# Peptides against a protein of PDB entry 7BDX: the designs that were tried, part 85

Target 1, 212 residues: chain A of PDB entry 7BDX
Amino acid sequence: EMGAAACTLLWGVSSSEEVVKAILGGDKALKFFSITGQTMESFVKSLDGDVQELDSDESQFVFALAGIVTNVAAIACGREFLVNSSRVLLDTILQLLGDLKPGQCTKLKVLMLMSLYNVSINLKGLKYISESPGFIPLLWWLLSDPDAEVCLHVLRLVQSVVLEPEVFSKSASEFRSSLPLQRILAMSKSRNPRLQTAAQELLEDLRTLEHN

## One batch from the design tools (peptide; made by RFdiffusion4, then SolubleMPNN)

Design b2_p13_5_s2 (from b2_p13_5, 6 letters changed)
Fold by OpenDDE base, seed 5:
Structure b2_p13_5_s2 (fold): chain B 212 residues (1-212), chain C 212 residues (1-212), chain A 13 residues (1-13)
Amino acid sequence: as target 1 above (212 residues)
Amino acid sequence: as target 1 above (212 residues)
Amino acid sequence: SELAKGLTTSPYD
């Protein structure tokens, strides 16, 4: 209980850029983000046995951790820190997104996808994530999720790759060969306006790249 | 480990007034400070059985909690919050300071005494603490500590009482009857300059009150 | 801004 309460408060205040700078300026940041990855991994591994209540202290604690990572990644110096000094955490997030089944731990998936999207805002972060083994298959696996918010954040991450020619060129062949085009086309007809727009924009970006 | 790391980061960033305001502006502040008191109490009760390593994750976690309370109490709105909405925590701190033996958990005592001193900066806080049952005996118990920093923070809290006539008048008879004058006089001759000064100032303040 | 869309404060953001 107490750990979850402290971590939740830290999550809330980490919405400030100055708080993110203060977190990173301390000598404890490296250790914190190392343990964060391990804690998130332990939580996801524990799900295969017991029905974890979404409202459990453990779940709320892990959500707060993922939220802190997302908020750190929302700031330029935070992205630089994660990409330079916490790559293991990014690799863990990618792994956990692969380990979770469609419809499983949706809120955690959304937070982790938001953190990856935020990291992808800088070219070094985008390169690091997109060069991860199995990244393209992982995106399509996640796009099979029934949750519209999971799919939205996957499409946003795909768009970040497609809009960066230096990154997209490295995976363009694999991307074209495995693209779930019918799934994206179906999303462009979604009743969810955010998902509809994201799918339509991505389809327009892809059409532009086929003509160049 | 993870809880201690998160709480330590929260302690560090809570040195900012804006972070204290953000902590208190959230709906989770009340719950956090309630659990804080319980966690500190559980830790102190666990000491009677096992030699807790000062460097244990549990010890570091409780130090961070006490540090957060101190940082909140350092800010005007934080003092108001503690005195209005977290009185149980203040009562717990007073209890734990009484339960700990001289020389036991010195660092925690210092942090708790600093929090009480900070709360005593406002008249409502000073009134609340000083009207607590056994407050004067508690001060003298704590002043028997061999640690100079514990004794320094006790003397500072005594000075806060002595310098407020409305508060001091309520306990003046008990204060005069139980004052460990020889102990304070010995501290005024300490080689520790901070302790020496605090003891000398308090003796001067007491002499002034005897002539009025 | 894209940065503002990346901030979270609760599990419902």
Scores: peptide ipSAE 0.036, ipTM 0.830, DockQ to the pose 0.176
Fold by OpenDDE base, seed 2:
Structure b2_p13_5_s2 (fold): chain B 212 residues (1-212), chain C 212 residues (1-212), chain A 13 residues (1-13)
Amino acid sequence: as target 1 above (212 residues)
Amino acid sequence: as target 1 above (212 residues)
Amino acid sequence: SELAKGLTTSPYD
């Protein structure tokens, strides 16, 4: 209980850039992000058994951890820190996104996808995550989720790859051969306006790349 | 482990006034400080049995909680919050300072005494803690500690009472009748310069009050 | 286009 409360408060205040700088400027940052990855991994592995209530202290704690990572990745020095010093955490987030079934832990998936999206703003971060083994299959696995918010953040991450020619050129053949075009076209007709817009923008960006 | 790491980071960033305002401006502050008191109380009650290693994750977690309370009490709005909305936490800190034996959990005692000292900067806070049952006996109990840092923070808290005539007048008879003058005189001869100075200043303030 | 960063403050954002 108290750990989840403290972590939730830390998440709230980590929305400030100055707080993120203070966290990263300390000698404890490396240890914190290492244990963060292990804690998130342990939580996801525990879900295969007992239906842990999503509103449990443990769930709230892991959501706060994912929120902190997202807020750290939202700033330049935070992205640089994650890509230089916490690659194991990025690898863990990618793994956990693959381990979670469609419809499972939607809120955690959204937070983890937001963290990867924020990391992708750094070209070094975008290169690192996009060159991860199974990255393209992972995107399509996540796009099979029934949740519109999960699918929205997947489309945004796909767009980050498509908008960077140096990154997209390396995986363009695999991307084109495996693209779930019918699924993206269905999302462009969604009643969710945010999902509709993101799918439409991605389809326009893809058309531009086919004509160049 | 992860809870202690998160709480320790929250402690570090709570040194900023803006972070304290952010913590207190949220809907979770009341719950956090309520559970803080319960967690600190549970920890102190657990010490009577197994020698919990002072370097344990649990000890570090409780130290971080006490550090957060101290940092909150260091600012005006934090003092106002504690005295108006978290009196149970102040009562708990006073209780735990009584429950801990001389030489036991020195670091926690220092942090708790620092929090009370910071609260005493607010006249409403000083009135509240000084009117607590057994407050004067508690000060003398704590002054029996072999640790110079514990004794230093006790002397500072005694000085906060002595320097406020409206507060001191209410307990002046009990204070004068129970004052461990020989102990304070011994501290004024300490090899610890901070303890020596604090004891000397308090003795000067007490002499001034006897001549008025 | 400049990628918009995501921030979160609570589990309910």
Scores: peptide ipSAE 0.042, ipTM 0.836, DockQ to the pose 0.189
Fold by OpenDDE base, seed 3:
Structure b2_p13_5_s2 (fold): chain B 212 residues (1-212), chain C 212 residues (1-212), chain A 13 residues (1-13)
Amino acid sequence: as target 1 above (212 residues)
Amino acid sequence: as target 1 above (212 residues)
Amino acid sequence: SELAKGLTTSPYD
């Protein structure tokens, strides 16, 4: 209970760039982000056993942790910190996104995907994430989710890769060979306007790359 | 572990007035401060049993909570929040200060006394604290502590009462009859310069009140 | 939702 309340407050204030700088400027940041990954991993592993209530203190705590990571990654110095000093946390987020089945822990997936997207704004972060083992299969695994918000955030991350020639060129062969085109085409016809737009934009970007 | 890390970060950033405003401006503040009191109480009650290592994650967590309360109370809007919306937390801090023996949990006592002193800067806060049952006996109980920092912060809180005629007049009879004058005189001869000064100033203030 | 409070999604949020 208390941990969830504290992390929830820390999440709220982490929307401030100055708070992110204060968090990172202290000697406590490394410990915090190291334990964050472990805590998130323990939570995801516990889901295969006891039915964790989504509104449980443990769930709220883990959501707050993922939210803090997202807000840290929204700031340039935060992205640099994550990519330089907390790579294990990024590896953990990638692993957890793979461990969760389609439709499982949707809110946590969205937060983790948002954090990865924010990290991808930094070219060094995008390189690190996209060179992760199984990254392309992971994108397609996540894109099989029935949730429109999960799919939206996956498409945004895919677009970050496609729009960066230095990154896309390394994976272009695998990307083209495994692209779930029919799924993306279906999303471009979604009733969700955000998902529809993201899928249409990605299809346009992909067509441009096929003609270049 | 994770809770202590999160609370420690929240404590660090709570030194900012803007962060205090952000904490209090959210709908989560009431829950946080409600659970804070309970968590601190549980920790103090656990001390009579198992030897809690002072450097334990639980101890660090509770110290961070007390530190957050202190930092909130340092700001005008934070004092107003505590006095108007979190009185149970103030009652808990007063109770815990009574439950702890002289020399027991010195660091926690200092933090709690600092929070009460900060609350006492607000006349409404000072009234609330000083009208608490057993407040004067509690001050003398705390002033029996062998620790100079505990005694210093007790003297500062005593001075807040003495310097406020509207508050002091209500308790002046009890205060004068129970005042540990010999103890305060001994503190005025302390080798600790801060304790020495605080005791001398209080003795001067008391002499002024005896002549008025 | 509570998740929207204090969540940033970009450096321009």
Scores: peptide ipSAE 0.037, ipTM 0.828, DockQ to the pose 0.098
Fold by OpenDDE base, seed 1:
Structure b2_p13_5_s2 (fold): chain B 212 residues (1-212), chain C 212 residues (1-212), chain A 13 residues (1-13)
Amino acid sequence: as target 1 above (212 residues)
Amino acid sequence: as target 1 above (212 residues)
Amino acid sequence: SELAKGLTTSPYD
């Protein structure tokens, strides 16, 4: 209980850029983000089947941790820190996104995907995550999720890759050969307006790349 | 481990006034400070004799909690919040200061005394803590501590009471009848310059009140 | 499209 409460407050205040700078300015940042990865991994490994106690103290704790990572990655110095000093955490997030089944731990997936999207704003971060083994299959695995928010954040991450020529050129053949085009086309017809827009924009970006 | 790390970061960032305002602006502040009191109490009750594992995760957690309370009490809106909405936490801090033996949990005592001193800057806070049952005996009990920092923070809290006529007048008879004058005089001769100064200033303030 | 940063707030804010 107390750990979840403290971590939840830390999550809330981490929405401030100055708080993120203060977190990173301390000698405890490295240890904190190391333990964060381990804690998130332990939570996902403790999940017995499809039972989601979404309102448990443990769930709330892990959500707050994922929220903190997202908020750190939202600022330039936070992205630099994660990419240079906390790669193990990024590897853990990628692994956990692969370990979770479609429809499983949806809120945690969304938070983790948001963190990866924020990391992708940094070219070095985008390179690092996109060069992860199985990254493209992972995107398509995640895009099979029934949840519209998961799919939205996957599409945003895919768009980050597609819009960066230096990154996309390395994976363009694998990307084109495995692209779930029918799934993305279906999302462009979604009743969810954010998902619809993201799918439509991605389809436009892909068409632009095919004509160049 | 993770709880202590998160709480330690929250403590560090709570040194900012804007972070304290952000903590208090959320609907979780009440619950957080309620659990804080319970957690600090549980820690003190779990202490088997004089064994201080000062470097334990639990100790670090409780130190961070006490540090957060101190930082919240350092600002006007934080003092107002504690005095109006978290009196149970203040009562817990007063109780825990009484339950700890001289020389026991010195660092925690210092943090708790610093929080009470910060609360005492608010006249309503000073009234509340000084009207606590056994407050004056508690001050003298704490002043028997062998630790110079504990004694320093006790003297500062005593000075806050003495310098406020509306508060001091209610307890002046009890205060004068029980004042450990020889102990304070000994502290005014301390080799610790901060303790020496605080004891000397308090003796001057007491003399001023005797001549009025 | 410009990459907009995603911020998250506690579900208790």
Scores: peptide ipSAE 0.049, ipTM 0.832, DockQ to the pose 0.210

Design b2_p13_5_s3 (from b2_p13_5, 6 letters changed)
Fold by OpenDDE base, seed 3:
Order: sequence, then structure tokens, then C-alpha cells
Structure b2_p13_5_s3 (fold): chain B 212 residues (1-212), chain C 212 residues (1-212), chain A 13 residues (1-13)
Amino acid sequence: as target 1 above (212 residues)
Amino acid sequence: as target 1 above (212 residues)
Amino acid sequence: SELAPGLRTSPYE
């Protein structure tokens, strides 16, 4: 209980840029982020099938950890820190996103995807995650999720790849050959307006790339 | 491990007044402070004699909790919150200070005494703690500590009582009859300059009160 | 821009 409460407070205050700078300016940041991934991984491995205790202290703690990582990645120095000093955490987030089935741990998936999207704002971060083994298959695996918020954040991450020529060129063949175009087209007709917009924008960006 | 790391980060950032305001402005503060005392109490009860694992995750977690409480009490709205909404935590801190022997858990005692001193800046807080059962005997028990920092923070708390006529008048008879004057006089000769000054100032304040 | 603010989250959302 106490750990979840403390971590939840830290998550809340980490929405401040100055708090993120204070966290990263201290000698305690490395220890925190070095063990964050292990805690998240332990939680995912302990899941008995599809049963998620959403209100459990363990769940709340892991959500807070993922929320903190997202908020750290929301600022330039936080992205730099993660990409330079916490790559193992990024690897863990990618792994956990692969380990979770469609519809499983939706809230955690959303937070992890938001963190990866924020990391993708940094070209070095985008390079790192996009060059990870199985990254393109992982995007399509995640895009099969029934949850609109999961799919939205996947589409944002896909768009970060598509809009960066230096990154997209390396995986363009695999991307084009495996693209779930029918799924994206279906999302462009979603009743979720955010998902609809993101899918439509991505389809426009993809069409632009096919004409270039 | 992870809880201690998160709580240590929260402790560090809680030195900011704006972070304390953010913690208290959220709906998560009550849960945090309602269980903080229980965690500290559990730690003190689990101590096997005088053996303190200073570097243990548990110790670090409890030190961070006490540090956060101190930093919350360092500002006016934090004192108000503790005195209005977290009295059980104040009761727990007073209890734990009584449960610990002289020389035992020095660092934790110092942090807890600092939190109580900060609470004593608020007249309502000072009234609350000074009206606690056994408060005057507790001060003398704590003042028997061999540690100069413990004694310093006890003297500060004693001074808060002495300098507040409305509070001091209620316990003046007990205070005068039980005052360890020889101990305070010995502290006024301490090689620790902070302890020496605090003891000298308190002796001057006490002399002033005896002439009034 | 690499300096652009990213998405933020809160336990209150």
C-alpha cells in the first residue's frame, strides 16, 4: 500500500516540468529508473490470464510508474535521460507491450505507449525504439487491440515513424509489406473522434509517401 | 526496493513549497498520510533491539516518509493539513518517539522531531501536541539522548512551548517541577555550537519566565 | 521539434 501511495503522489507532481528536472538533477534518478522496469515486468509476469485487479495496490503502483516515465519523457531533458541512461527501461516497455495480449492491461498499455510516443519526439529515441527487434510486428500486434485508446497511441507512434524519413527509410519495405491497411481504414471510420482523426491523418501521410 | 526509491524521490522534490501544495491539492494526500504512520510504526516495532540496518530499503523508506512529513510541515498550508486532517500521524510520531530508546534510531528521531517542531509553528499544532498525554515526560525522555542533534531538536520543541504563553501556562507547573535543568546547563556547555546556542537561549527564556 | 512538449498524465485523470 504505502509504496503505491508514495508513487502516486510522485506521479501527480511529475506533471510539472520543474519536478522532472529536480528528479533528474538528483543522484536518485538512476536507481529509480533502473528498477522501474523490473517492477513493471514482475507485475505483468504475475498476471493470471486476463484477470487484472485494477484497484490493487500493485496495479496502482505500476500505473504510477508508467505515468512517471510518461511525464519524464514529456520534456526534452527527460527524453535525453531515458535514451542515454535508461535504455533497459525502454527495452522493458517494448517487451511488456509484446507480452500483453489484445484487451489485456489496457490502462498500462496506454501509459507505456504514451511514454514511447514521448520518447519518439527525440530523433535519437525514435531511432532507438524503431531499431528494436520486432518493432514493426509489435506495432501491428498492438493495433489489433479492441481498445480505441490503445489503437490511438499506436497510430501516434506509427505516425512518428512515418513522418521521420531517416527512420522510415530503414523499415519502409517491411512497413509497406505488413501494413494492416484495412484495420487503419476501419479506424478512420471509428466513432471515437480522436482515433478517427489519427487514422485519417496517417492514411494521408502514407498516401503522400507512396507518391514520393 | 522500488517503494523506497519512489519515496526518496518524493522526499527530495517535497523540499519545494509548490510540490507540497501540489501534493495537498490532490485527492491522494489523505491516503498517503493515513498509512504513513502505520508504516513507520511497523518499522519501529520490527526493530530487534538496537540493531538498525541504516542502509536497508525499509530504513530508507521510513526516513523518506519522515522527511516528507517534515517538508510538508515546513509550510503553513502543510501544517494546517497535518493538524486538521492527519492528527493520527502526529499521535503516531509522538508514540514512536516514546518507544525508541536513547541512542536508538537517531536519524528517524531527528526527522520526527523536526516534523513536530515545524508543526509547533502553528499554534493549533503546538496546542495539539503539547496537550498529548505524557508530552512533558516525553520531552525529558528524548532529552536524555546521547545524540546532540536529537537534543537540539528537543530543545527547539521545548522552546516552542516556553515561548507560547497560552500553551506554557497549561503545563507550567509540571514543566517547572520536572525540568532537567542540570542536563540543559550541561548542553549549554556542549562542543556542538548549535546545541550550545539552543540550550543557552532556552535558559535565558526560562529565567525570563521565572521573573514574570 | 525535439523540444516539443509531449503528452502528460495524471493520477487524477
Scores: peptide ipSAE 0.412, ipTM 0.870, DockQ to the pose 0.380
Fold by OpenDDE base, seed 2:
Structure b2_p13_5_s3 (fold): chain B 212 residues (1-212), chain C 212 residues (1-212), chain A 13 residues (1-13)
Amino acid sequence: as target 1 above (212 residues)
Amino acid sequence: as target 1 above (212 residues)
Amino acid sequence: SELAPGLRTSPYE
């Protein structure tokens, strides 16, 4: 309980850039993000057995950790910190997104995808995550999620790859051969306006790349 | 471990007034400070048995909680919040200062005394803590601590009472009858310059009140 | 852009 409450408050205040700078300027940041990955992994492994209630202190604790990672990655110095000093955390987030079944831990999955999108704003971050083994299969598996918010953040991450020629050129063959075009076309017809727009933009970006 | 790391980061960033305002502006603040008191009490009760290592994750967690309370009480809106909405936490801190033996948990005792001093900056806070049952005996018991930093913060809290006529007039008879004058005189001769100064100032304030 | 602000989250959302 107390740990979850403290983490939740830290998440709330981490929406400030100055708070993120203060977190990263301390000698405890490296340890915190190392333990964060381990804690998130432990939680996801615990889900294979007991149906942990989504409203549990443990769930809130892990959501707050993922929220903090997202807010750290929202700023340039935070992205640089994660990509330079916390690559194991990025590897953990990618692994956990592969371990979580469609519809499982939707809120956590959204926060993790938001953090990866934020990391992808830096070319170094985008290169790192996109060169991870199984990255393209992971994107397509995540795009099978029934949740519109999960799919929205997958489409944003796909767009980050497509809009970066240095990254897209390395994976273009695999990307084109495995692209779930029918699924993306279905999303462009979604009643969710955010998902509809993201799918439509991605389809336009893909068409532009086929003509160049 | 993870809870202690999160609490330590929250403590570090709570040195900012804007972070304290953000903590208090959220719907989670009341719950956090309620659980804080319970967690601190649970820790102090656990000390009667096992010699918990001072460097334990549990100790660091409780130090961070006490540090957050101190930093919240350092600003006017934080003092108002504690005195209006978290009186149980103030009662808990007073009780725990009575339960901790001389030389026991010195760092925690210092942080708790700093938080009470900060609360005492507001007349409403000073009235509340000074009207607590056993407050004057507690001050004298704490002044028996072998640690100079504990004694320094006790002297500061005594000075807060002495310098406020509305508070001092209610307790003046008990205060004068139980004053450990020889102990305060010994502190005014301390090799610790901070303790020496605080004891000297308090002796001057007391002399001024005897002549008025 | 390398300096662009990313997505922020809150426990109050």
Scores: peptide ipSAE 0.412, ipTM 0.870, DockQ to the pose 0.380
Fold by OpenDDE base, seed 5:
Structure b2_p13_5_s3 (fold): chain B 212 residues (1-212), chain C 212 residues (1-212), chain A 13 residues (1-13)
Amino acid sequence: as target 1 above (212 residues)
Amino acid sequence: as target 1 above (212 residues)
Amino acid sequence: SELAPGLRTSPYE
């Protein structure tokens, strides 16, 4: 209980850029983000056996951790910190996104995908995550999720790859051979306007790349 | 471990007035400060049986909680919040200061005394804590501590009472009858310059009140 | 842009 309450307060205030700078300016940041990855991994591993209530203190704690990582990655110095000093945390987030089944832990997947999207704003971050083993299969696995918000954040991450020629050129063959085009076309007809727009924009970007 | 790490980060950033405002502006503040009191009480109750290592995760967590309370009380809106909405926490801090033996949990006592001193900057806060049952005996119990920093913060809290005529007049008889004058005189000869100054100033303030 | 603000989250959302 108390740990989740404290971490939730830290999540709330971490929306401030100055708070993120203060978190990172302290000698405690490295330890915090190393333990964060381990804590998130332990939580996901516990799900295979126990129906954890969505509103449990443990779930709220892990959501707050993922929210803090997202808010750190939302600013330039936070992205640089994660890419330079917390790569194991990024690897853990990628692994956990692969371990979770479609429809499982939707809120956590959304927060983790938002964190990866934020990391992808930095070219060094985008390079790091896109060069991770199984990254392209992971995107398609996540795009099979029934949740529109999960799919939206997957499409945003795919767009970050497609819009960066230096990154996209390295994976273009695998990308084209495995692209779930029919799934993206279906999303472009979604009643969810945010998902519809993201799918349409990605289809336009892909058409531009086929003509070049 | 992870809860203590998160709470330690929150403590670090809570030194900012804007962070304190952000903590208090959220609907989570009331819950956090209610659980804080319970957590601190549970920790102190566990000490009667187990030699808790000073560097335990539990100790670090409770220190961070007491540090956050202190930093909240350091600003005007934080004092107003504690006095209006978290009186149980103030009562708990007073109780825990009474339950701890001289020389026991020195760092925690210092943080709790700093929080009470900060609350005492608000006249409403000073009235509330000084009207607590056993407040004057508690001050003398705490002043028996062998630690100079504990004694310093007790003297500061006594000075806050003495400098407020509206508060001091209510307890002046009990105060004069129980005052450990020889202990304060001994502190005025301390080799610790901060303790020496605080004891000298208090003795001057007391002499002024005896002539008025 | 490397300096662009990312997505933010809140426990109040």
Scores: peptide ipSAE 0.410, ipTM 0.869, DockQ to the pose 0.379
Fold by OpenDDE base, seed 4:
Order: sequence, then structure tokens, then C-alpha cells
Structure b2_p13_5_s3 (fold): chain B 212 residues (1-212), chain C 212 residues (1-212), chain A 13 residues (1-13)
Amino acid sequence: as target 1 above (212 residues)
Amino acid sequence: as target 1 above (212 residues)
Amino acid sequence: SELAPGLRTSPYE
């Protein structure tokens, strides 16, 4: 209870750039992000196929942790910190996204995907995560999720790869051969306007890359 | 571990007025401060005469909580919030200060006393805490502590009472009859310069009040 | 841009 409450407050205030700078400027940041990864990993491993109650203190705590990581990654110095000093956390997030089943821990998946998207704004971050083993298969696994918000954030992360020639060129063959085009086309017809737009934009970007 | 790390970060960033405003502006603040009091109370009750290791995760967590309360009380809106919406926490702090033995949990006592001092900057806060049952005996109990930093913060809180005529007049008879004058005189000769100064200033203020 | 603002989240969303 108390931990979840404290972490939730920290999440709330981490929406401020100045708060992120203050978090990162302290001698506690490295330890915090190290334990964050371990805590999130322990939570996902404890699910044992049971859907943990989304309202549990443990779930709220893990959501707050993922939210903090996202908000840290939202700013340039936060991305730099994560990519330079917290790569293990990024590896953990990638692993956890692979371990979660479709429909499982949707809120956590969304937050983790948002954090990876934010990291992808930094070319060094995008390079790092895109070079992770199984990254392309992971994107397609996540894109199979029934949740529109999960799929939206996957599409955004895919777009970060597609829009960066240096990253895309390294994976272009695998990307083209494994691209779930029919799934993306279905999303471009979604009733969810955000998902619809993101899928349309990605399809346009992909078409542009095929003609160049 | 993770809770202590998160709470420590929240403590660190709570030194900013804007962060305190953000904490208080959220719908989680009331719950957080309610659980804070309970957590601190549980910790003090668990001491069972054993000196908990000051370096324990539990101790660090409680120190961070007390530090957050202090930092919230450091600003006008934080004092207003505590006095209006978190009186139970103030009552808990007063109780815990009474339950702790001399030399026991010095760091926690200091932080709690700092929070009460900060609350005392608000006349409504000063009125509230000074009207608490056993407040004057509590001050003298705390002033018996061998720790110079505990005694310093007690003297500051005593000074807040003495400098406010509306508050002092209500307790003046009890205050004068129970005043540990010899102890304060001994502190005015302390080798600790902060304690020495605070004791001298209080003695001057008391002399001024005896002549008026 | 490397300096572009990312997505922010809140426990109040």
C-alpha cells in the first residue's frame, strides 16, 4: 500500500521535466531504475497465468514504475540516461513485452511500449532497442494483441524504425519478409481513430520506402 | 527495497515548491498522507526497544516519509493542506515524538520536529499543535534528549510558541511553571553553535516576555 | 529530432 502510494505520487510529478532532471541528478537514480526492472520482472513472473487484479497495490505499483520510466524517457536527458546507464532496464522491458500474452497486463504493456517509443526518439536508443535479439518478431507478436492501445503504441514504435534509414536498412529484409501487412491494413480500417491514423501513416511510409 | 527507493526519490524532489504543489494538486495526496501516518506509527511500534538499524530499508522509507512531510510543510500551501486535511498525521507525529525514548530514532525525531516547526509557521497550525493534549510536557520530554539536533528543533518549536502571543497566552502559566530553564541555560553554553544560538535567542525572548 | 518531447503519462489519466 504505502509503496504504491509513494510511487504513484512520484509517477504523477514525473510528468514535469524539472522533476525528471531532479530524479536523474540525484545519486539514487541508478539504484532506482535497477530495482525498477527487477520489480517489474518479478511481477510479470508472478502472474502464473492468473490475471492479477488491475486494482491491486502490486499492479498499481508496477504501473507507476512503468509510468515513471515513460516520463523519464519523454525528455532528452532522460533518454540519454536510460540509453547510457539503464540498458538493463530496456532489455527487461523488451523481455517482459515478449513474455506477456495477448490481452495480459494491457496497461503495463502500453506503458512499457510508450517508454520504448520515447527511447526511440533518440537515435542511439532506437539503435539499441532495434538491435535487441528478436526485436522484429516481438513487434509482430505485440501487434497481434486485441487491445487497440497496445497496437497503437506498437505501430508508433514500428514507425520510429521505418522513419530512420540507418536503423531500417539493417532490418529491412526481415521487416519486409515478416510484416503483418494484412493486420496493419485491418488496423487502418479500425473504428479507433488513433489506431486508424497510425496504421494509415505507417502504410504510407512503407509505400514510400518501397518506391525509393 | 523498491518502496524505499521510490519514496527516497519522492523525498528528494519534494524539496521543490512546484513538486509539493503537484503532489497536493493530485487526488492521491490525502491517501498518501493518511498511510504515511500509519506507516510511521507501525515502524515506531515495531521498535520494541531494539534500535532498528538506521540503514535498514524500513528506516530509510520512514525517514523519506518524514522528510516529505517536512518539505510539504515548508511551503504555505503545504502547511494549509496539513492543517486542514491531514490533522491525523500531525496528531500521529506528536504521539510518536512522545513514544520515542531519548536517543531513540534521532533522525526520525529531527525530521518530525522539523515538520512540526514548519507547520508552526502557520498560525492555524501553531494553534492546532499547541492545543494538543500534553504538548508542553512533550516539548520538555524532547528537550531532555542527548542529541543536539533534536534539542535544536525543539527549541525552534518552543520559539514559535513564545513568539506568538495568542498561543503563548493560553499556555503561559503551564509554560512558566514547567520550563526547564537550567537545561536551556546549559544549551546556551553548548559547543554546538546552532544549539547555542537557538538557546540564547529563546532565553532573550523569554526575558522580554517576563518584563512585559 | 533528438530533443523532441515524448509521450507523457499520468496516474490521473
Scores: peptide ipSAE 0.411, ipTM 0.870, DockQ to the pose 0.380

